# Ledger of designs, part 31: peptides against a protein of PDB entry 6J54

Target 1, 223 residues: chain A of PDB entry 6J54
Amino acid sequence: NENLFASFIAPTMMGLPIVTLIIMFPSLLFPTPKRLINNRTISIQQWLIQLTSKQMMAIHNQKGQTWSLMLMSLIMFIGSTNILGLLPHSFTPTTQLSMNLGMAIPLWSATVFTGFRYKTKTSLAHFLPQGTPALLIPMLVIIETISLFIQPVALAVRLTANITAGHLLIHLIGGATLALLNINTMTAFITFTILILLTILEFAVALIQAYVFTLLVSLYLHD
Target 2, 42 residues: chain B of PDB entry 6J54
Amino acid sequence: QFQFTGIKKYFNSYTLTGRMNCVLATYGGIALLVLYFKLRSK

## One batch from the design tools (peptide; aimed at target 1 V19 M24 L28 F77)

Design b2_p10_7_s2 (made by RFdiffusion4, then SolubleMPNN; from b2_p10_7, 6 letters changed)
Fold by OpenDDE base, seed 1:
Structure b2_p10_7_s2 (fold): chain B 223 residues (1-223), chain C 42 residues (1-42), chain A 10 residues (1-10)
Amino acid sequence: as target 1 above (223 residues)
Amino acid sequence: as target 2 above (42 residues)
Amino acid sequence: NILELFLSLY
């Protein structure tokens, strides 16, 4: 079990946390352009950011679009860390539940508080779905309140579980393929094919989880 | 679109204000129940 | 050999 989960241990050198450097590394991948017409790579990157920004903020009003910088930085951070985590012998900070809770709880709290601050009536009304029978109103309000408090936990656990499970599956199937090479090459080829398909899936999952995390935060902001 | 009269005007599940009032009434009722049992335990 | 190395990286 130690060998299986060894890749999820926070790395340290000489007692100093290298985790801080790993977390800060994705910021180097997104340089700020200084020219009107930049290099092709930077132009493509900015184009992708603009596309995602327009899609994410299309549901928000002018006041809600002030969160565009925060949400875009969040999706780029989670997406880049998840993609970099698929590199061999790499450490993914998003596999740590503490990291994801550290992002989910403050962002969720901020969205909930901003909702109650500026849209108090609509935010309070969201605890009761429209058209509910009168007799079920008290119970449904309680359930909806509990559902609200589960949101940050579900947000963090979803990201942690999806990324961690993907890494574990790649590790296990990769190890099984390696072991089967000396036993039966035909079965090893089948498992290797599954491994390739799984790795492609994990690249997609890495981006999807970043998008879903940011999207849900955005939806909570919009109420 | 919906026309309500009496208490149903203030406590309904269709209008925005009615839904808000129902939520506040539910929280108020729970708070009063908790307060009642807390004072009873003393 | 390269395949084994690739499989052992994860």
Scores: peptide ipSAE 0.162, ipTM 0.804, DockQ to the pose 0.016
OpenDDE base, seeds 2, 3, 4, 5: peptide ipSAE 0.163, 0.147, 0.138, 0.134; ipTM 0.807, 0.807, 0.801, 0.797; seed 2 fails the geometry check

Design b2_p10_7_s3 (made by RFdiffusion4, then SolubleMPNN; from b2_p10_7, 5 letters changed)
Fold by OpenDDE base, seed 1:
Structure b2_p10_7_s3 (fold): chain B 223 residues (1-223), chain C 42 residues (1-42), chain A 10 residues (1-10)
Amino acid sequence: as target 1 above (223 residues)
Amino acid sequence: as target 2 above (42 residues)
Amino acid sequence: NILDLFLSFY
């Protein structure tokens, strides 16, 4: 069991946490533009950021557009860390529930607080869906309140569980293929094919989870 | 467009104000119940 | 060989 989860242990060198450097590493992949017409790679990155920003911020008013920088930085950070985590012998900080909770709880609390501050009536009204029968109002308000507090937990656990499960499956199937190479080559080939398909899926999952995490935070902000 | 009279004007599940009042009433009721049981235990 | 390399990293 310890061998299965060895890749999820936070790495330290000489007692110093390398995790801080790993977390800061994705920022080096997104340099700031200095020219009107930059290199092709930077132009592609900016184009992708503009596309994602236009799609996610389309649901927000001008006041909600202020959060565009925060949400774009969030999706780029989570997406880059998840993709970099698929590199061999790499540590993914997003597999740690503590890190995801550290992102989810403050962002969720900020969105809820801004909603109650600027749109108090609308935010309070969201605890009761429209058209609810009168007898079900108290119970539904309680359920909706509980649902609100589960949102940051669900947000963090979803990201952690999906990324961690993907890594575990890659390790398990990879280990099985290595073990089957000397036993049955045909079965090993089948398991290797599954491994390739799974790795492609994990690349997609890495991006989707980053998008879903940021999208849900954006939706909570919009209320 | 919905016209409500009486208590339904302030406590309804269709208007924003009515929904807000229902939410506040439920929270107030729960708070009063908790306060009642807390004071009764003393 | 590429299989061993790929599988050894994961």
Scores: peptide ipSAE 0.099, ipTM 0.801, DockQ to the pose 0.016
OpenDDE base, seeds 2, 3, 4, 5: peptide ipSAE 0.085, 0.073, 0.096, 0.081; ipTM 0.801, 0.801, 0.803, 0.799; seed 3 fails the geometry check

Design b2_p10_7_s4 (made by RFdiffusion4, then SolubleMPNN; from b2_p10_7, 7 letters changed)
Fold by OpenDDE base, seed 1:
Order: sequence, then structure tokens, then C-alpha cells
Structure b2_p10_7_s4 (fold): chain B 223 residues (1-223), chain C 42 residues (1-42), chain A 10 residues (1-10)
Amino acid sequence: as target 1 above (223 residues)
Amino acid sequence: as target 2 above (42 residues)
Amino acid sequence: NILDLALAFY
């Protein structure tokens, strides 16, 4: 079991936390444009960001669109870290629950506080669904209140669990394929095929989880 | 759309103001219950 | 609730 989770241990070198450098590395992949017409790679990147931004902010009003920069930076950060984490022998910070909670709790709190500040009546009304029978009102209000506080935990755990589970599966199947190469080449080929399919799936999961995380934060902001 | 009279005008699950009042009433009730048990233990 | 619907499709 210790060998299974060895890849999830925070790397340190000479007592210094390399984790900080790993977290900062994705920022180098998104340079700021300096020209009106940029390089092809930068232009494609900006085009993708604009498309995702338009899709993400379509549900928000003019005031809510102020959060566009933060939400887009969030999805780019989580997405890039998740994709980079699929490299062999790489450490993914998003596999750490502490990091994901560190992102989820402040963002959730900011959205909730913003909602209560500018949409107090609507935010309070969201604790009670429309058309609720009168006798069930107190119970549902309590349940909705509990549901609100579970949101940041669910947000962090969802991301952590999906990314961690994917990495574990790739590691296990990859290890099994290597072990079976000397035992039965045919079974090793089958497991290798499964590994390829799984890696493709994990690339998709990496992007989807980044999108879902950002989308849910956006929805909490929309109230 | 909905015409409510009496207590239902202020406490209903359909209007926004009614829902807000119901939520505040439930929180107030819970707070009073907690306060009651706290004072009872002393 | 929009949030509940979003969670249902997750």
C-alpha cells in the first residue's frame, strides 16, 4: 500500500518544498500576448479561452461577469495541472485534498457572501424550494442549510477523488502490464490496451473535472 | 398569480418574500430552542 | 433548484 501511494507524496528536495515550483509551473504555459497578431499557438490558446469564457459566463448578468477572469484562471489552472499530472513520474497537486479544500472553501465562501450581499432576499429564499408543503418547511430549510455547507466539501472531494482514482488505476494497470510481460505476453497486450483506453479517459476526466469545478463555483455565484 | 390572505400572505412557499420569512422563522425557532436548552441547563 | 439539476447531470 505504501508503494501505491508513493506517487502522491509531496516531493521535497534538500528540505525545500518543490511543490511550490510545481504549482507555479503551469503559469509559464500561458504567456501574456504582446502583439495585436500573436503567434499561432498563442492565438489558438486565446481563442479557446474566449470560447470557454463565453460559455461559462452566459448564465451571468453584467455584474456576475466580473468574475470571468477569476473563473477562467481557475479552470486553466486546474486543467493544466491535471493534464500535466498525467505525465509519467509527475506529481499532481490536485490529488491533495488539502489543496483542493484550500481552493474550494475560499471560492465557495466568496460566492456565498457575494450572494448574500447583493441578492439577500433571493439567497435567503433559496433555502426553501418553491411549492413546499407547509408542514415540511422547517425540515427542508434545515436540509438545505446542511446542503449549503456540504458544497465546498463535495467540490473538493469530487476533484480529489476523481483525479486520485484515475492516477491509481493507471499506476496499477501499468504495473500489471510490466509484470505480465515476462509471464504471458498475450495477457500483457490486453492489459496494455486497457491502459491506453484508460489514459485517454483520464485525459478527458482531467479536463471535465476542471470544467465541473469551475462551473459549480460559477453556479454558486449565480445562486 | 397567487392571492394569499392572512398569515399565508407573509408565510408561503410560493412568493419570494414568503419563502424568506419562512426561512427566517425557522432559524429563529431553532435559535430559541437552543437558547431554551442552554438556559435550562444552567 | 439549478444547483440540484447541475449535480444530477454530473
Scores: peptide ipSAE 0.272, ipTM 0.867, DockQ to the pose 0.035
OpenDDE base, seeds 2, 3, 4, 5: peptide ipSAE 0.037, 0.233, 0.050, 0.259; ipTM 0.813, 0.867, 0.813, 0.863; seed 5 fails the geometry check

Design b2_p10_8 (made by RFdiffusion4)
Pose (drawn by RFdiffusion4):
Structure b2_p10_8 (pose): chain A 223 residues (1-223), chain B 41 residues (1-41), chain P 10 residues (1-10)
Amino acid sequence: as target 1 above (223 residues)
Amino acid sequence: FQFTGIKKYFNSYTLTGRMNCVLATYGGIALLVLYFKLRSK
Amino acid sequence: MLFFFAFYLA
């Protein structure tokens, strides 16, 4: 009975303040120069695009490359609005589940209507995988179509659920430091757990590769 | 001039990318179950 | 383009 942890009961609030100012703000963090040689703080933003525009370009290699100049604007917005919210009292718009159901459905249904305007037959004749055996036709086409309509729900719910799961362990491991007016040796170990956990919460950039890339496989497979 | 800089881009991919009516239908029906539960309290 | 995409989300 040496080290007794404590806890504080308090409501964890994902309130909704004025949002249309908070959305526009990580646009003005990125400027654009009308010059040849630039000023060494855009120049490491301009080099960070020319890397990851050479990985969502190399798989497709079609006339579906026109679509890929918009998929690098989808990686900078939720690459920035997941990184800004690690600050002390900031608010992330990709915490709320509302706009992510508007980021998945206007993009996911922009992919099944891409081959339906050009191929019209063999886009969802991709439901036919192989040289057809006879004992499993109805066990297949009720499976590979129930794992198609999962995809917009499987694209937007995997983003909101773990971004806000990173904010609660920031508060609850951080709020147990403030309510630790018991023995003071264990206060530093909970603090040291925090400053490791904030390094893991820079996997908020690593969860945007898993949004643009399973949108490319959900685009390269249909088209 | 927030148009003609990206007007060539729009009619290229808004043929399939501007289908927010399915989002507007799935959003407008999602407005209807929450005003109904508060009506029945 | 990023400013118009943020306006479309808003």

Design b2_p10_8_s1 (made by RFdiffusion4, then SolubleMPNN; from b2_p10_8, 6 letters changed)
Fold by OpenDDE base, seed 1:
Structure b2_p10_8_s1 (fold): chain B 223 residues (1-223), chain C 42 residues (1-42), chain A 10 residues (1-10)
Amino acid sequence: as target 1 above (223 residues)
Amino acid sequence: as target 2 above (42 residues)
Amino acid sequence: LLSYLALLLA
């Protein structure tokens, strides 16, 4: 399956990791505004960021609003990288589990630490759901503790699996379409239609996964 | 809303303080068990 | 808690 996963290999040029440049490229797509009334494209971009920020941070108090900059930068980074990864023959850094773990673990640790620091009583109480029968308390506390430690892993794996699976399907169906062009043009047209529909779906998945990743981090912060 | 007396006041699954105490008690119990088996093995 | 679980399964 080396040929199948060839598109997921980290690209290098003369031994130098060009992955760094790929990761930094989305930053160029979000320039800082310089005028009171910016260009139409910049205005739309800022408007979308503002709307997303408002709805995402609505669950947080004033202290939680401090995380708005970090969470918005996170969603923009993951979203932009996922969308750019759908370009033909492109490399998506978020398909790498190491990349997503590198983001998930620190963010999760920060949210958990922040919770215990400022909301110690509430955070400790979250290990036991309200109304639990007395005899089930020890077992449920253990399960909830395990669930806490699974959160960063699940967060990273969810993003990685969704993006990777989508990319694989596009490549497989795309390859099948090309192979069927000379075999049966009618079936090739059907597979091509499926490819188009799948591509549209993957655009949505790319944005949704970025949102879900950021939202879960925000929810962990909210506790 | 809830009125508890005795040990139920400190260990209950309804109040915030009670839930916290139950969690701490559970962790303490596990720690004691681990310590027991560790000392037993040595 | 239920919303967390729903998002985890999504």
Scores: peptide ipSAE 0.238, ipTM 0.828, DockQ to the pose 0.036
OpenDDE base, seeds 2, 3, 4, 5: peptide ipSAE 0.211, 0.176, 0.075, 0.186; ipTM 0.829, 0.828, 0.774, 0.814

Design b2_p10_8_s2 (made by RFdiffusion4, then SolubleMPNN; from b2_p10_8, 6 letters changed)
Fold by OpenDDE base, seed 1:
Structure b2_p10_8_s2 (fold): chain B 223 residues (1-223), chain C 42 residues (1-42), chain A 10 residues (1-10)
Amino acid sequence: as target 1 above (223 residues)
Amino acid sequence: as target 2 above (42 residues)
Amino acid sequence: LLQFLAELLS
C-alpha cells in the first residue's frame, strides 16, 4: 500500500535532496571537546562512548584495536540516526536499503581484505570448520563460501528490516489511534497504550540494531 | 595433538594447514570443472 | 565465537 510507505519517501526541497543534510545532522550532536573538563552533557557522552568502545574492542588484539575509531563512529552514526528517526514525521535514512548496503558492503569488504592480508592462513582455514568429515569437505567449503558473500547482504537487510518494520508499526497504530478517537475512545486508549509500549521497544531496537551491526563488522574483522 | 601420516598429513580438517589445503583443493577442483565445461562447449 | 555468531545470525 502506497500510503503506508509514504513516510519512507526521500524528502526533497525545491528539487534538492535534503537527505544529505539529514544524514549529516547527527554529527552536530557529537561535538569535539575543547576543554580538559567539558560540560556535563559532553562528559556523559564521552563516558558512554568509552564504555561501548571498551566492550567492543575487548575481543580484538592490539592491531585490531586500530579499527576502534571506525567502529565507534559507525555505531554512533547508526544509533543516532535510528533514534532521531523515531521523532514524529521524521525521515530515517537507515530505512533505505540502498544506504545500508552502501555502508555494509565497503565495511565488509574491508574486513575481509584485511583478514586475507594479515591472516591469510587463518582466513582460508575458516572456510572449513574443524572436525569435518572428509567426504563432506567440498560441499561444506562451498556453503561456507556462499555464507561469506551473504554476510554484507544480511547486515544491510537486518538493519533495514528491523527499523522499517518498527516504523511501519508505529505509523499504523498511531494512525489507528487517531481514527478511533472519534469512534470509540476506550479502544483508542488501548491502542494508544500499545503505541507507547511499541515506541519504547523501538528505542531499544534502534540501539540494539546499531550495536549488532557494528559488532558483526568487528567479528568479521576478528577472523 | 593429532598425528597424521600420508595424504592426511596435508589434507585434514583438524590442523590449520590441513584445512587451508582442503579449501585450496576444493577451489582448484571447481576451477578445473569450469574449465572442462568451457573447453567442452567449444 | 562461532556459537556467538550463529546466535546473532539466527
Scores: peptide ipSAE 0.200, ipTM 0.799, DockQ to the pose 0.034
OpenDDE base, seeds 2, 3, 4, 5: peptide ipSAE 0.035, 0.119, 0.144, 0.176; ipTM 0.732, 0.774, 0.778, 0.781

Design b2_p10_8_s3 (made by RFdiffusion4, then SolubleMPNN; from b2_p10_8, 6 letters changed)
Fold by OpenDDE base, seed 3:
Structure b2_p10_8_s3 (fold): chain B 223 residues (1-223), chain C 42 residues (1-42), chain A 10 residues (1-10)
Amino acid sequence: as target 1 above (223 residues)
Amino acid sequence: as target 2 above (42 residues)
Amino acid sequence: LLRYLAELLA
């Protein structure tokens, strides 16, 4: 049954980890434009980045908009890695919880500390919703505090679970389809149809999870 | 636009300052409780 | 313990 998780093992060649190269590979897909009027591919990329940046930065003031570059790079990185991970025999780094925690915890802590630094009163007030009955204040403050610390964990686990589960489902359904080809061709056809639909869904999930991850980081920054 | 008098002026769930003070008071109370139990055990 | 946890997360 180790075969089910074999695709999630960090790849190595001659004892050297090549996962570093895999992580850096998506950067080659987004070259820096050099012309006033670029080719169609770069133009589409710039257009998408501009649209997403306008939507995400609309909730931020001038100081918050300084995070635009970081947030856009984050969504592009996660999105590209997730999409590339759907290629056959590929390794998706975002399936590793260690990587996602490594991104979530620093970004979350940065947003929280930034909020406390520049908006101390507002940030502290967020632990207590407006209009709370007096008797419920202590308990609610504790709950809100716990909720805050769960945010980075939820952020990392959400991304990891969605991407990992998708890969597992594709592998399992694909394996079942191959096994059923010689047993029952009709059932194999049904499972194959499900596999195609699932693959399409996973492409969408890959982009959605990248967007949600970045959006939540942005919302935490907004406080 | 709320008008509070007495202790409610500083500790309320409607004003920004009031909410902040309530949060600080809660954390302070918890810290004191933890400190009390630590000192009591020793 | 931290090493083992790191291995589990990796």
Scores: peptide ipSAE 0.057, ipTM 0.789, DockQ to the pose 0.036
OpenDDE base, seeds 1, 2, 4, 5: peptide ipSAE 0.031, 0.035, 0.033, 0.045; ipTM 0.747, 0.753, 0.755, 0.746

Design b2_p10_8_s4 (made by RFdiffusion4, then SolubleMPNN; from b2_p10_8, 5 letters changed)
Fold by OpenDDE base, seed 5:
Structure b2_p10_8_s4 (fold): chain B 223 residues (1-223), chain C 42 residues (1-42), chain A 10 residues (1-10)
Amino acid sequence: as target 1 above (223 residues)
Amino acid sequence: as target 2 above (42 residues)
Amino acid sequence: LLSFLAQLLA
């Protein structure tokens, strides 16, 4: 019960906010290159960043490509924190809805206001799909307006729910495996196999959620 | 490419200008309705 | 394509 959700409580050491250090830790895993030809590890990291950058920014014009640094840093941050959160007894900051809202709301607001600032006509036109019958226009505009305000909430809840649910399943199946060790060894082996498969799945989910979060922010920017 | 005349030139669901005007008209209508209900309650 | 994907994922 309470022990199950104890892993989601923000950790502190003697009253000091260790959560701040946990959030900053993934940044140490991506050092900046200092040479023209760097080490193999750094070269692979830079290569992956370039590939993902070209993929995500391909839909944007020159003005939209200005956000490349922000979007790439976002996907690297969320991806690294989600992967590190799968370590035993580790705290994942992205499981906190408050943190995800803190990222989603400003980014969403920035994309919406940027659209209204530089593409006012196009942004306003997005509230009404092309080819809509005249009688359905008022209701559809209202629905699209509501949909716009749900975007930051859906963005934050999707990330939080997927990561949190994955962590809960790992803990539950892990606990069941330990409980079955002294009851039925064969069943315990089956549950342990499921745990391994689930852990592999959660690694994939961690990266996918980081990509989806960043991609949706990019789509809102492009409109 | 579409050719519209009259009111359909300014309020249509196919052109960017027409769609924008429809959105603004909808928001304006809602604002007027809210204002009407607020004033009649006084 | 991206709009359809966004609607599906939203």
Scores: peptide ipSAE 0.133, ipTM 0.805, DockQ to the pose 0.037
OpenDDE base, seeds 1, 2, 3, 4: peptide ipSAE 0.021, 0.023, 0.019, 0.022; ipTM 0.745, 0.751, 0.746, 0.752

## One batch from the design tools (peptide; aimed at target 1 Q96 M99, target 2 L32 L35)

Design b2_p11_3 (made by RFdiffusion4)
Pose (drawn by RFdiffusion4):
Formats: C-alpha cells, sequence, structure tokens
Structure b2_p11_3 (pose): chain A 223 residues (1-223), chain B 41 residues (1-41), chain P 11 residues (1-11)
C-alpha cells in the first residue's frame, strides 16, 4: 500500500465552437511563391510534396494520373488538421464524425462511377475472381459485395475513432498529474509517460498515409 | 478568380466527384431520425 | 448538438 493512484471525475467535452474559422486556418500556414528561388521555409514544404507525389504516382501509371494531383491536397489537409490539435487548447475538425462522412462518400463513390462510365461491364465483373468452381458461387458474391459497401464506412470511421482516442489519453493521464497531491515521486513517472505518448501522437501524420493510400488501392483496383 | 484557375480541373473529375447527392440523401435522412426521437422524447 | 452536426453534414 505505498503508491495510491488517484482519479478525477470530470466530463470530457468535445464541444462545437465556431468551426468555419478553424477549418480555414491551416490553409494560411502554407504560402505559395511566385518566384524561382524561394525563401527557405516554403522550400522545405516544396520538397516534402515532391517526395510523396512520387509514391501515389508510381502505382497507377495510366491515364488515371489526372486524378492524382488532387490526392496530394487531401493529404495536406488532414495532415495538418491532425497535427495542429496537439497544442494546449486547440480544436481539430477531424474529431467530429460529421465531415469524415463527407470525406469518404463523395470520394468513394467517385471511384465506382469512374469505370462505370468507361468500362460498363468489367468494373464489377471484378467480382469474378478466377476460373469458377461450382460449389461456391453463391457463397462468394454475397461476400465480396458485403465487403464493398463496408468500404465507405470502413474509410471514415477508422479516422475519427483513433484520433479522438489520442485526445482522451492526453487528458486522463494528464489530469491524473493534477490530482496527484499524494506522494510526489510518482508524479514524474506519469509526466514521463505523457511526453512519450505525445511522441506516439505524431502518428497523426502516419494515419494519413492510411487514408490516401487505401483510396488509391480503392481507385487502382476499380481503375 | 477562385474558378478559372481550377475550372479545367472541375469538369474533368466532377463528373464522378461531384456526387454529393448520395451524401445529401444519406445526410438528409440522417436529419430525420434525430428530430423524431426528440419529438417522442 | 447532434442536430447541429447533421445540419453541418448537410452543408
Amino acid sequence: as target 1 above (223 residues)
Amino acid sequence: FQFTGIKKYFNSYTLTGRMNCVLATYGGIALLVLYFKLRSK
Amino acid sequence: HSIAMVLFLLF
């Protein structure tokens, strides 16, 4: 009975303040120069695009490369609006489940209607995988079509659920430091757990590769 | 002039990318179950 | 609050 942890009961609030200012704000963190040689703080933002525009370009290699100049604007928005919210009292718009159901459905249904306007048969004749055996036709085409309509729900719910799960362990491991007016040796170990956990919460950039890239496999497989 | 800089890009891919009517139908129906539960409290 | 999130989904 040496080190007794404590806890504080308080409501964890994902309120909804004025949002259309908070959305526009990580657009003016990135400027654009009309000059040849640039000023060494855009120049490491212009080099960070020319890396990851050479990885969502190399798989497709078609006349579906026209679509890939928009997929690098989808990686900078939720690459920034997940990184801004690690600050003390900031508010992330990709916490709320509302706009991610508007980021997944206007993009996911922009992929099944891409081959249906050009191929019209063999886009969902991709439901036919191989040289057809006879004992498992109805066990297949009720499976591979129930794992198609999962995909817009499987694209947007995997983003909202773990971004806001990173904010509660920021508060609850951080709020147990404030309510630790008991023995003071264990206060530093909970603080040291925080400053490791904030390094893990820079996997908010690592969860945007898992949004743009399973949108490219959900685009390269249909087209 | 927030148009003609990206007007060549719109009619290229808004043929399939501007289908927010399925988002508007799935959003407008999602407006209807929440007003109804508060009507029945 | 949920109605305001669905209204924000409509816009």

Design b2_p11_3_s1 (made by RFdiffusion4, then SolubleMPNN; from b2_p11_3, 6 letters changed)
Fold by OpenDDE base, seed 1:
Structure b2_p11_3_s1 (fold): chain B 223 residues (1-223), chain C 42 residues (1-42), chain A 11 residues (1-11)
Amino acid sequence: as target 1 above (223 residues)
Amino acid sequence: as target 2 above (42 residues)
Amino acid sequence: DAIAQALLLLK
């Protein structure tokens, strides 16, 4: 078990936490444009950001679209960190529950407080679904209140669990493939094929989880 | 759409105001229960 | 909330 989770230990060098540098590294991959017509890579990147931004903010009013910059930065950060984490022998900060909670709790709190500030009546009414039988109203209000407080936890755990599980599987199957190369080459080839398919899946999961995380924050903002 | 009379006008699960009032009433009831048990233990 | 719950089912 210790060897399985060795890749999830926060890296340090000379007593200094390299984790801070790892977290800041994805920001270097998104340079700010300086020209009207930029390089091909920057243009494609901006195009993708615009497409995702339009899709994400389609459910929000003009006031809600003010959050577009923050939500897009969030999805870009989580997505880039997840993709970079798929590099061999790389450390993925999003596998740490502490980091994900550190992102989820403030964002959740901001969305909830914003909802209560500008849409107080609607926010309070969301604790009771429409058409609820009269006798079940008190119970459902309590359940919905508990559900609200579980949201940040679920948001963080979902991201952490999916990314961590994917990394564990890649490491396990990869290690098994290397071990089987000297034992049975045919079986090693099968496991290697599974590893390739799994890595492709994890690339998709990395992007989907970033999108889902950001989308749920956006939906909570919409209330 | 919905015409409610009496107590159902203010406490219903269909209208926005009715739902809000039900939520507030539930929280108020819980607060009163907690207060009752707290005062009883003293 | 309904949309959020539906998306939660998709992990």
Scores: peptide ipSAE 0.133, ipTM 0.835, DockQ to the pose 0.029
OpenDDE base, seeds 2, 3, 4, 5: peptide ipSAE 0.080, 0.065, 0.087, 0.125; ipTM 0.835, 0.835, 0.838, 0.822; seed 2 fails the geometry check

Design b2_p11_3_s2 (made by RFdiffusion4, then SolubleMPNN; from b2_p11_3, 7 letters changed)
Fold by OpenDDE base, seed 5:
Structure b2_p11_3_s2 (fold): chain B 223 residues (1-223), chain C 42 residues (1-42), chain A 11 residues (1-11)
Amino acid sequence: as target 1 above (223 residues)
Amino acid sequence: as target 2 above (42 residues)
Amino acid sequence: LLIALAQLLLE
């Protein structure tokens, strides 16, 4: 058990926090284009970014579209870090709740604050759903207020839990495969196949979680 | 369109302004309750 | 629709 969780310990090199370098590494995978007609790899990246941008910003008006750069950078960062975290003996920063809270809370507060600044009436009205019976109004307003404060926590925990759970499953099944190699080779092979399928699933989960995180931030902005 | 008169004009769950006022009234009520208990404890 | 999608993603 402790050996499994050892993979989530923040790595250091000679006492220096190498975590900073790990966090910065994904940025190297996305170079800025210099030409009007770029290489195939860069063109595909830019195309994907444009598609995701159009999809995510479709719900926003002109004022909300100013957040496109932030949202795209966020999804690229989280997605890339999650994918890289699936490499063997790698450390995924997004498995750390502190990091996710550090991203979620400021972004959430920014969206809420922006809503109150530019859409005060609508933002206040969100605490009371339309058509609520008069007797339930005070209780429902309280519940909606609590729900608002749970949003950043849920956002951070969702990302952390999903990525962490995926990593744990990979390690557990991998360990089981190794243990079964000399016991029953056929069952070990089956277990290994499951491990491969799970790894593929985790790649998908990594991207989905990045998308969900960004989408929810965007949704909070839209109110 | 909803047509409300009197108190329902300002406090309703259908109009945007009415919903806003209900929220503010709820927060005001909670604040008064907190204040009451604070003063009562003294 | 977006709220429903968000709720689905919470599960």
Scores: peptide ipSAE 0.171, ipTM 0.791, DockQ to the pose 0.027
OpenDDE base, seeds 1, 2, 3, 4: peptide ipSAE 0.022, 0.119, 0.119, 0.162; ipTM 0.728, 0.791, 0.802, 0.803; seeds 1, 4 fail the geometry check

Design b2_p11_3_s3 (made by RFdiffusion4, then SolubleMPNN; from b2_p11_3, 7 letters changed)
Fold by OpenDDE base, seed 1:
Structure b2_p11_3_s3 (fold): chain B 223 residues (1-223), chain C 42 residues (1-42), chain A 11 residues (1-11)
Amino acid sequence: as target 1 above (223 residues)
Amino acid sequence: as target 2 above (42 residues)
Amino acid sequence: DLIALAQLLLS
């Protein structure tokens, strides 16, 4: 087990936490444009950001669209870190539950407080679904209250579990493939094929989890 | 859409105001229960 | 619609 989770240990160099540099590295991949017509890479990047921004903010009013910058930065950060984490022998910060909680709790709190500040009546009413039988009202209010507090935990755990599980599988299957190369080449070929398919899946999961995380934050903001 | 009279006018699960009042009433009831047990233990 | 989507994503 210790060997399995060795890739998830926070890397340090000369006693200094290199994790800080790893977290800041994705920001270098998104340079700010300086020209009206930029490079092809920057243009494509901006185009993708605009498409995702339009989709994400479609459910919000004009006041809610103020959060567009933060939500887009969040999805870009999580997405880029997840994709970079798929590089061989790379450390993925989003596999750390502490980091994901550090993002989820403040964002969740901000959305909840914003809801209570500007939509107090509607926010309080959300603790009771419409059409609830009268006798079940107290129980459902309690359940919905508990559900509210589980939201940040579920948000963080979902991202952590999906990314961590994917990395573990890639490492295990990859290690098994290398070990089987000297034992049975045919079995190693099958295992290698599975590894390729799994890697493609993890690329999709990396992007989906970033999108889901941001989408849920957006939905909580919409209330 | 819905016409409620009496207590159902203020406490219902269909209108926004009614739902809010039900939530507040539930929290108030829980707070009173907690207060009761706290005072009882003293 | 949003509640249904939230339930699906939270499940």
Scores: peptide ipSAE 0.143, ipTM 0.832, DockQ to the pose 0.027
OpenDDE base, seeds 2, 3, 4, 5: peptide ipSAE 0.019, 0.068, 0.103, 0.102; ipTM 0.769, 0.832, 0.835, 0.819

